# Ledger of designs, part 144: peptides against a protein of PDB entry 8HF1

Target 1, 320 residues: chain A of PDB entry 8HF1
Amino acid sequence: NVMLYATKPTEVMVSFPHQEQVLTVTRLISAEIEKFYVSLDLMNIGVQPIRRSKSLQCLRDPSKKSFVKQLFNDFLYQMKEYGIYAASIAIISLIVEFDIKRRQAETLSVKLMHRTALTLCEKIRHLLVQKLQDMTYDDDDDNVNTEEVIMNFSTPKVQRFLMSLKVSFADKDPKDICCLVFVERRYTCKCIYGLLLNYIQSTPELRNVLTPQFMVGRNNISPDFESVLERKWQKSAIQQFRDGNANLMICSSVLEEGIDVQACNHVFILDPVKTFNMYVQSKGRARTTEAKFVLFTADKEREKTIQQIYQYRKAHNDIA

## One batch from the design tools (peptide; made by RFdiffusion4, then SolubleMPNN)

Design b2_p19_7_s1 (from b2_p19_7, 9 letters changed)
Fold by OpenDDE base, seed 3:
Structure b2_p19_7_s1 (fold): chain B 320 residues (1-320), chain A 19 residues (1-19)
Amino acid sequence: as target 1 above (320 residues)
Amino acid sequence: RLEEMRKEWEERTINLEEL
C-alpha cells in the first residue's frame, strides 16, 4: 500500500499595515446608522400575534428589528474590514433585501420600517459613490471601477490580496488555475465577488485569466428561507468550478460542511483563522503539487497569528 | 510596476514551513 503522501501545501503569510483610515464619510455613515437605530427602537411596529408554527416565529416584531440591525451591522463591518469601494457594492445587497421586505410587509408599520431603512441605504450609497467620484479628476470618465479607484478605496488587507492575485496569476493559462478564497461572513462572499469582477475587468493581465464564482453557506438559522433559486444558483456555481468554466471560488465557512470541491493549487484565507477546523478544512483543499496556502495578517497581530498557526500545525501533526 | 509589486509582496511574505 503506497501511502500517497498528499503533498503538503506551502504555507505563506502576507502582512499588511494596520491603517485606521478614518475617512470623514465613514464617520458620517456610522453616525447616520446610529441615529437610525435610536429611531428604530422608538418605532412601534406592533407585537405580531404568536402564530404557533416554528416558521412564523421569524415574523415577530423583535426578530424584524433585529434583522434590520444585523444587516446594517454587517455592512459597517464590511466597510471597516474591506473599505469604501467594497461598501459601495455591499449597500446594493441591503437595498435589494429591504425592497423585497418592504413589498412582503403584512402591516403598514412594518412597510414603513423597511421603507425608512431603504431610504437610509440610498443616502449611504450616494455618499459612497460621491466619494469614489472625488478621485476621478477627468469630468468625462464617470467610471469609478478603475484599478486605481478600487485600490485606493480598499483597506490594506484587500490591497495585499489584490496584489497577491495579480503577482500569482498575471498572464497565466486559465486551465492551470484552481483557486479558493475563504471569507468569514456570508454577505462578504457577494461583496468580494463584485469587487473581483470589477478588478479583473480593469486589470488587463487578469482579463480572460480569472473567472470568479461565489458560494454562500446554507443559512443554519432558517433552511426554509433559502429560496429554491439560491440553492439552484449554488449548484450551478459549484458545477461551473468543477467543469473549469470558473477557476476562482469565493467561499464562506461552507466547505466545513463537506462540499466536494476538486483539489486546488491556491487557497487564500482573507479573514483571520478563528478555529482549528477552519485551518484543517481550508488547508486540506490545497492538494496539488506546489499548492500554496496563503494567510493575511495585520503587522500588529503577526506574532499572535504565527503562534496560533504553529499550535494548529502541531495539533494537526499529532493527529496524523 | 509588476516587479515592484512582486518585491513588495515577497518582503511581506513569510514561509511558514521555516517556522
Scores: peptide ipSAE 0.043, ipTM 0.754, DockQ to the pose 0.880
Fold by OpenDDE base, seed 1:
Order: C-alpha cells, then structure tokens, then sequence
Structure b2_p19_7_s1 (fold): chain B 320 residues (1-320), chain A 19 residues (1-19)
C-alpha cells in the first residue's frame, strides 16, 4: 500500500482591485429590469394548474413569476461580477430559456409574460453589443470577440483570471494541463465557458493549448427541469475531460454531487469560497505534483479571505 | 507583453502557504 502522500497543492491567492462598474449601460439595463418587475407584478397570469412535477421549483412558484425574476437576478449578478462582455453571453441563455417557456406556455397570459421578458432580453442584448462595438471600427459582430474587447469589458476579477490562464498555460503542451475552474452558479458556467472560447480563440498562445468544457451541477431540487439533452451533454463533457479531449473544465457544485473528476494540476476558484466542503473538495482535486490551488479576492476582502482560508485549513487538519 | 503580464500577476499573487 503506497499511500501516495496526497501532495498538498500550493495555495495561491490572486488579488484584484474592487471596481464598481459605473457604466451608463449597466444602470440603464438595471432600470429596465426594475421597470419590468413592476409590470410583471401587475400581470394577472391566473392560477396555473399545478402539474405534479416532482420538482420542488415548480411547487414553489405556482405563478412562474419568481422563476422569471430569478433569471434576471442571475443575469444582473453575472453582469456585476464578471462584466458587460460576460453579460452579453449570459443574456443569450435567458433568450433561449424564455423562448422555450413561451413555446411551452399553456395560457395566453403566461405566453405574453414570457414574450415580454424575451423582448426585454433582446433590448438588453442590443444595448450590450452596441457598447462592445463602441471600441471596434467595423460593424462586424466578430470584432467584439477580440482579446482587447474581452479584457476591457470584463471585471478586474475576470481580467486577473484570464491573465492567470495566459501566464500559466501560454505555449504549453495541452497534455500537461488538467485544469478545473469552480464557479458558484449554474448559469455562470455557460457564461464563463463562452467567454473562454472567445478569449482562447483570440489569444494565439492559448488557441491550441486550452480546450474548455463546462459542467453544471445537477439540480437535485428539480431533476425534471434538467433536460435529457443537458444530462447527455454533461456526460459527454465529463467524458471528454477524462479522455483528455478537454483540459479545462468549468464546474459549479459538481464535486458535492459525487461526480468523479480526475486529479488536476490546476484548480481555480473564480468565486468566493462559501463553505468548508467546497474548500476541501475543490482543493482535494489538485493532487498532481506541483498542483496549484488558486483563489481570487478583491483587495478590500483580502484579509477576510485569508482568515477564512486559515480557518478552513485548521478545520481540515483537525479532521485528517 | 507576456512578461509584463507575468510580473503583474506575480505582484498580485500571494502564496497562502507563506501566510
């Protein structure tokens, strides 16, 4: 029994300046969503038939209005936390979701509600894309996907994350890379995946080095909302990562759900570590020789982050 | 440009094992 001493990964903290995105476009978008919430609260959509879907989410929102608000609140969170470039990708996920819900609507009132939400999403998308184009000379949509546009319209956290990827992986052999990126929210996985695809494609030093995939944790609360397609896609994505056809996996809560991912040489925690379990499980994936466990913190939250990680380390050593 | 980014990243990086 060679107890492979699980080499403790090198723990790294990357600090970033706290910058509130005081863009006129973000204020306008927030105000349009707030106006929409007022209109949404006034909408009479009637009593929806409680389909006995075992999903606790369908049971919690008989009006389907709270789900609409949740998607826009998740979008507002992503715009704030990751920037307007990430928001331009995140809004597409809302458009797709509201179009599905509009088509699945059993009543004209619910159909109208999702249509109004979709119209707002298209307006938001236009405002975001127009703002990204303000830095491009040509009207071609492909010009918004440059390294420069991505960097300039990302939050300092995302900028430092992209810099960390470039510094860590530029011109490396893709076979030597096994990277996990942890995020808190399901929709953030898709958003950061889309951002990384565009960033890698625009960055010559990474284009043939990094092959990203994403994995969303199974919503244990609503397995019925997880389409058979999403479950198949998750299985394919994790298999590609196991087979080495992908070397960077973006994931949310996946390890808490017992999904077995291989040992990695890099683990990035893009969002704040909120739980001891998240710390132990994510750190426990960085098991190769010279593995790195990278945290991101705002300069103002640096001391609080250090104290929290110290407490988690102590608690982990008391259990081990 | 990569070396400038490396320096900037290193200046913003703290090894938490040294803390």
Amino acid sequence: as target 1 above (320 residues)
Amino acid sequence: RLEEMRKEWEERTINLEEL
Scores: peptide ipSAE 0.130, ipTM 0.809, DockQ to the pose 0.845
Fold by OpenDDE base, seed 5:
Structure b2_p19_7_s1 (fold): chain B 320 residues (1-320), chain A 19 residues (1-19)
Amino acid sequence: as target 1 above (320 residues)
Amino acid sequence: RLEEMRKEWEERTINLEEL
């Protein structure tokens, strides 16, 4: 009875320096969002008619103001956690969302609210792009999508992640790569996807090696508002990854919902592992021979992270 | 450049199997 010991992945931790990017532009953007929140609180949107949709969310904020604040708070989080370059991609997703919400608005007051939010997003986009251009010496090279610009305007965490991809996959056969990248937040999947597309295209050693895709979790709070397009896109992305037409998949907690993906040889956890279940489920995807499970930690949190992973590993070995 | 990046990455990498 040869118990086929499933080859345990090699667990690796990459440390990064804790730098609070105290940039003038990030302070300006935060201050403009705070001013917008004060203005938003003063906006009379009226009592929205309770649509009898079974979704509990429509009962919690009839004004839709908390949803607008949630999108800007998520943007501020992405700017802080991933940097200015990632923020320049994230803001485009807000522009698209507020333009959709503006067009779908039933009242003039709600249309005006989404228009004001959209105008702020365009101002933020301009401030971010201008800051990315400040490092391009050539006034004629509007290409803010170089490897250098991406690296310089990314947080130390993202820099170490991009370095880990380049070191791990430079000049490899794309067929030998099956990579997962886990992130905490839904909107981070699309942001990191856009960043990776530009980084891979700007990095010769990766251009023909990595083909990224992303998956976004179902919005459990409003499954009826998930566009038919998002569901079709998610199915297409999973199928491309299954068919080997994509070899790197960015996902949030979507894999906890029973999406069967192939056995992977690389799993990256870009955000902190907060739960035992996240640790077991993500690690359980790194199940090929010589599979790697890569974690990222700030230098100041290194010891705390090691102790947490040790506890999770022990608990996992006691159940197995 | 890739070799410098590899060295910097290795210096920041911890094998958790050795713990």
Scores: peptide ipSAE 0.371, ipTM 0.892, DockQ to the pose 0.901
Fold by OpenDDE base, seed 2:
Structure b2_p19_7_s1 (fold): chain B 320 residues (1-320), chain A 19 residues (1-19)
Amino acid sequence: as target 1 above (320 residues)
Amino acid sequence: RLEEMRKEWEERTINLEEL
């Protein structure tokens, strides 16, 4: 019995300073969103006719106001956790969503609500882009997508993540790379994907090395909201990663059930590991002989994170 | 610059196998 000792991945923890980037722009944006919530609560959009579609669960808010608030709350989270550069990408996704909802609005009141949300998103986008441009001293290069701008306007967590990618993959053969990046939230996948595209394009050592894709897990929530386009994108992204046309895949934690992804040599956990299942499933993707499993922790939470990972490792060894 | 980034990254990296 050659016990094929499944080569355990090297487990690495990267620490980052807990620095709240309290920029004046982030305070202004938060205050504008709060003012908008007060205005939104005062909006009379009427009772929307309950479409008797069998997916009873999504029609619980007859006002659709909760969905608008959810998108802005997710944006505020991304701005806080990833920085204003990531927020400049995240806001575009809100603009697209509110423009679609505005065009699909069955009532003038709902159309006006989504128009007001869209106007706020354009104001936020302008404030973010203006702040990114404040570092471009040269009048001629309006390119806010430089390595320097991305690094300076990212949180310490994202800075350490980008540094870890550069150190790990600079000038490597793209065929030798199979990388997973796990994030907590669905919308973070697209935001970090856009950030990585711009970072890789601005970083000569990575331009021909890393080809990112993103995948969002199937929500167990009704298949009605997965646009046919989103399902096509997910299938295409998975296929590109399987075929080696993409070598870095950004995944939300919801991937736990039912997507078979190939064995990887790098697994990055960008957000805190909140569950034992997330630890086991994400670590279980790092299966090559030289595989790395990389965690990120704030310096203040380092000891707590170490203790939590130790408990997960112990529990995993007791089951295996 | 890459070597400086490598050193700064290594200083902030802990091998969890040593834990």
Scores: peptide ipSAE 0.074, ipTM 0.789, DockQ to the pose 0.899

Design b2_p19_7_s2 (from b2_p19_7, 11 letters changed)
Fold by OpenDDE base, seed 4:
Structure b2_p19_7_s2 (fold): chain B 320 residues (1-320), chain A 19 residues (1-19)
Amino acid sequence: as target 1 above (320 residues)
Amino acid sequence: RMEEERKEFEAALIDLEKL
């Protein structure tokens, strides 16, 4: 009986100030999306023929309007939780998705709906990029992907997360790093991945240290709905992380789905821990010697978060 | 700059093992 004394990870919480300052641009973007929802509700796209395709596409709103609203609501959430810089990355994913749907549209009305959504996304992208450029003092460097711009246009949570990566990993051997980053939502994985690529490239101390990947959990929607491309990409990303070709993995709820990843020396929980299971499963991946388990909390929620984690620690120690 | 960032980060740290 090798008692694998799973060395308990060092548990750390990072506090961040609550950002009360709503930028004028974020209010304008929110108002444009609400105006678009009114217009979308007035669009007569007809009753789409329920394609008898046995595919769970039958669970999609027969109008396809709900899916359009979902993507914009997911974007608004990312803009609020991660900031304007992350929103500039997130909006590109909406542009790609609406362009695909526009091309795949079976009716002129559905094609027009996705075209209108795409036009709004391009307007939002322009407003975001313009705001990122307003802080570049040098008119000649169109590069909005500097460390300074990324930091200044990120939420305090994301600022503390990026700072935690820099402090933890600056000038380290990439082989000594095995890092997981947990996020709540599937779409956030790709957004934070894009932000990290730009941040790492802009931060000399991290350029040759961190190689990020992301994985998205299998949609509870049948494996038949995952594109063959998404499944191939997920398998490739997991394999790169296993082979050490990537040393930072961004994931949403992946551990609950039984994806076997190696033991890690760092686990970051970027979004609030909502369940005891998520706490145990994510912490249970920090298994190396000197492993760190890092949480983030707003200063206003600090005491509530401390009490919640204390209860989870107690419950975990009573089971283990 | 990195030393200032380190100090700011360290000031934001809460050791949950001391709780």
Scores: peptide ipSAE 0.359, ipTM 0.895, DockQ to the pose 0.892
Fold by OpenDDE base, seed 1:
Structure b2_p19_7_s2 (fold): chain B 320 residues (1-320), chain A 19 residues (1-19)
Amino acid sequence: as target 1 above (320 residues)
Amino acid sequence: RMEEERKEFEAALIDLEKL
């Protein structure tokens, strides 16, 4: 069994302080989204024609309102978990998606719903960018993408993650690096990718060392909703990572979806390990002799996380 | 700066192999 000869990676946990302080801007944004939900619930968009599109998502949300709420809830999650800098990138994905949905709207009422959502996203983007600019002396949008701004407007988890990359990979040969970063959510892949591009570009020690890519998990619920662009991007990103043209890959649930990724020397788990399968599969990608498997935990959750990893190790040893 | 960041990172490390 090829798994028996896999050198066990060194398992490391990085602790970070729990961020309890909610910024005024995040409270304002959350309040604007809640006001929008009240308005959205009052919107009469009529009965949507059930097009016999095999897409289970169109069948699950006949009102298309639940999808709008899902995107804003995913944004709120990313703002909370990764910080306002990550949120400034995440909101762009919502803007793009709502503009597509607005253009594809079959009725005026649905078009207006997506337009209202888009207007809210633009307002949120301005609030976030303005807050990032509070630390910049120049009104130039390019000045918000510095190492300092990224670090100061990221959560302690993301700060520790970025520090772990810098300490682990500063001035190394790009060829010696094969890194996976696991995240829970599809949208987090894009958000963390954008954050890493800006961070790497702003960090001299990493600029010519790390070349990130991302893989979005295949939407098993509706392969038909994966834009031709997303499928092309995923195929290209996987190929670049296989060819060594990219040495850091951000992915969500990719191993459960049967996407074969090469053996790596670093595996970072940015989000909590929720399942035994995720633990075994992600750890099983760290296969080189000096491979590292890095977890992140809040200080308050340290003991709970340690106990969970211990149970997963025990269960893995009982099966192996 | 890198040395301070390294020390801070190393202080945050928990060796799970010792558990």
Scores: peptide ipSAE 0.348, ipTM 0.888, DockQ to the pose 0.879
Fold by OpenDDE base, seed 3:
Structure b2_p19_7_s2 (fold): chain B 320 residues (1-320), chain A 19 residues (1-19)
Amino acid sequence: as target 1 above (320 residues)
Amino acid sequence: RMEEERKEFEAALIDLEKL
């Protein structure tokens, strides 16, 4: 019985500087969202309840406002954690969602609420795009999707992640690459995918090397909102990665769902490891010879992160 | 440029196997 000693991946941590400076544009956007929340709280979206169902209809109205606030809070998180360039991609997802909700609105008041949210998203998009253009001194090159613009308007975490990809994969054979990137949030998965498409296209050393795809975990909270199209798209994305038509897969929390993704040679954890299960399951995907498991930490949180990973490693070795 | 980026990246690396 040759015990197939599962080759343990090499565990690496990349440090990044803490970003102290908040840009003026991010403060303006945050202030506009806060003003919008005050106006949203004053909006009467209540369908005048037909006398008998007052309790159930009054419970639905807070959920519609709460969903609008959740999307803007997720956007503010992405702008803070990933930077202005990532935020310019993330805002498009909000525009699409609010336009769908506006068209599906059962009442004029709900339609107006989603229209007001959409108008704010367009204003935010213009502020972000203008700020990206202000660093391109050449008025004639409308191309805000350069390597330089992406790097300058990304957080230190994202800069170190992009540099890690470039150093790890520059001029390699695409067939020798099987890479996973884990992110915490569903909307971050789409945002980082859009950022990587533009970065790979702008970086000659990666353009013919990396083919990204993304996969979003099933929200257990509402299987009914997962369109038949989203489920078909997820199956297609997984199949492209299995067939080698994509060699980099971005995943949100998908490891809990038992999705059989192939043994990978690179696993990147872009967001902090919050649980032992996330550590074991993500590390367990790095199974090839010379596989790398890469974590990111702020310099300020370095010691705390090292101690946490040490405890997870010890607990994992005690079970193995 | 790639060699400077590589050196900066390598300086940011922490080998967790040495812990």
Scores: peptide ipSAE 0.352, ipTM 0.891, DockQ to the pose 0.895
Fold by OpenDDE base, seed 5:
Structure b2_p19_7_s2 (fold): chain B 320 residues (1-320), chain A 19 residues (1-19)
Amino acid sequence: as target 1 above (320 residues)
Amino acid sequence: RMEEERKEFEAALIDLEKL
């Protein structure tokens, strides 16, 4: 039980300016997704045969349209919360998912729906990559993965997070680092993982210091949707982190699902702490003597966030 | 650059132990 560990990590909050990304490209992408939703609503995909043997999720979205909209809404959230660079990585996950669904489609109408979604994702990817290239004089895809491009096309939250990593870990011994990064949403784990791979590779001070992994908690709702490959990958990622072959783990809600990870010296909460349970569980992983628990807050939400953390700390001390 | 980035980052830090 994580609550039994009276761990007193140093609690730190990093403020960041609230900037709405007023980029023409983000508006264009949002408008293209909205146009797609209108077209999607008009698509007649027919009644899908409910195969009795496939998971409860096939029962929740018989039209498969809600799932398509969910993925695009999740993408729009990532673009807003993490920026254009993160969105360029996030869209690849949608491309992969829609290509799988297109290939698995039992009807021509469903195949066409997923093909149309895939075509939109490719268009969005092109718009994002083109915007990243606007900062580069060279059309080479490798030039969009520089520290400068990553920083410039990330939200202030992500910028402060990357700065936190650089300041905290520059030129350190990899063995002295055991870092957790908590995010709210499962799909964000993979997005931030891809961003960190590129950032670490582009940042000399971090290249041989940080080895990231990500962990998506077990989808308790549908063990059938976890590809055997995804389960193998998750198991491998956890094992690499346990063995010290990875020293930074990105995770969402993993602690609620009973995945035991080692005690860490750094815990970053990239997204807002919404619950007391999230606060206690995530903080309870910062168990070394010099452990740091790092929160991020927009300047406008600073006072509210401080008050909320104070209340959680008080409530935790009253139970401990 | 690293020293400027550090200084900017340190200015953004709020010590929650003082609260």
Scores: peptide ipSAE 0.354, ipTM 0.891, DockQ to the pose 0.882

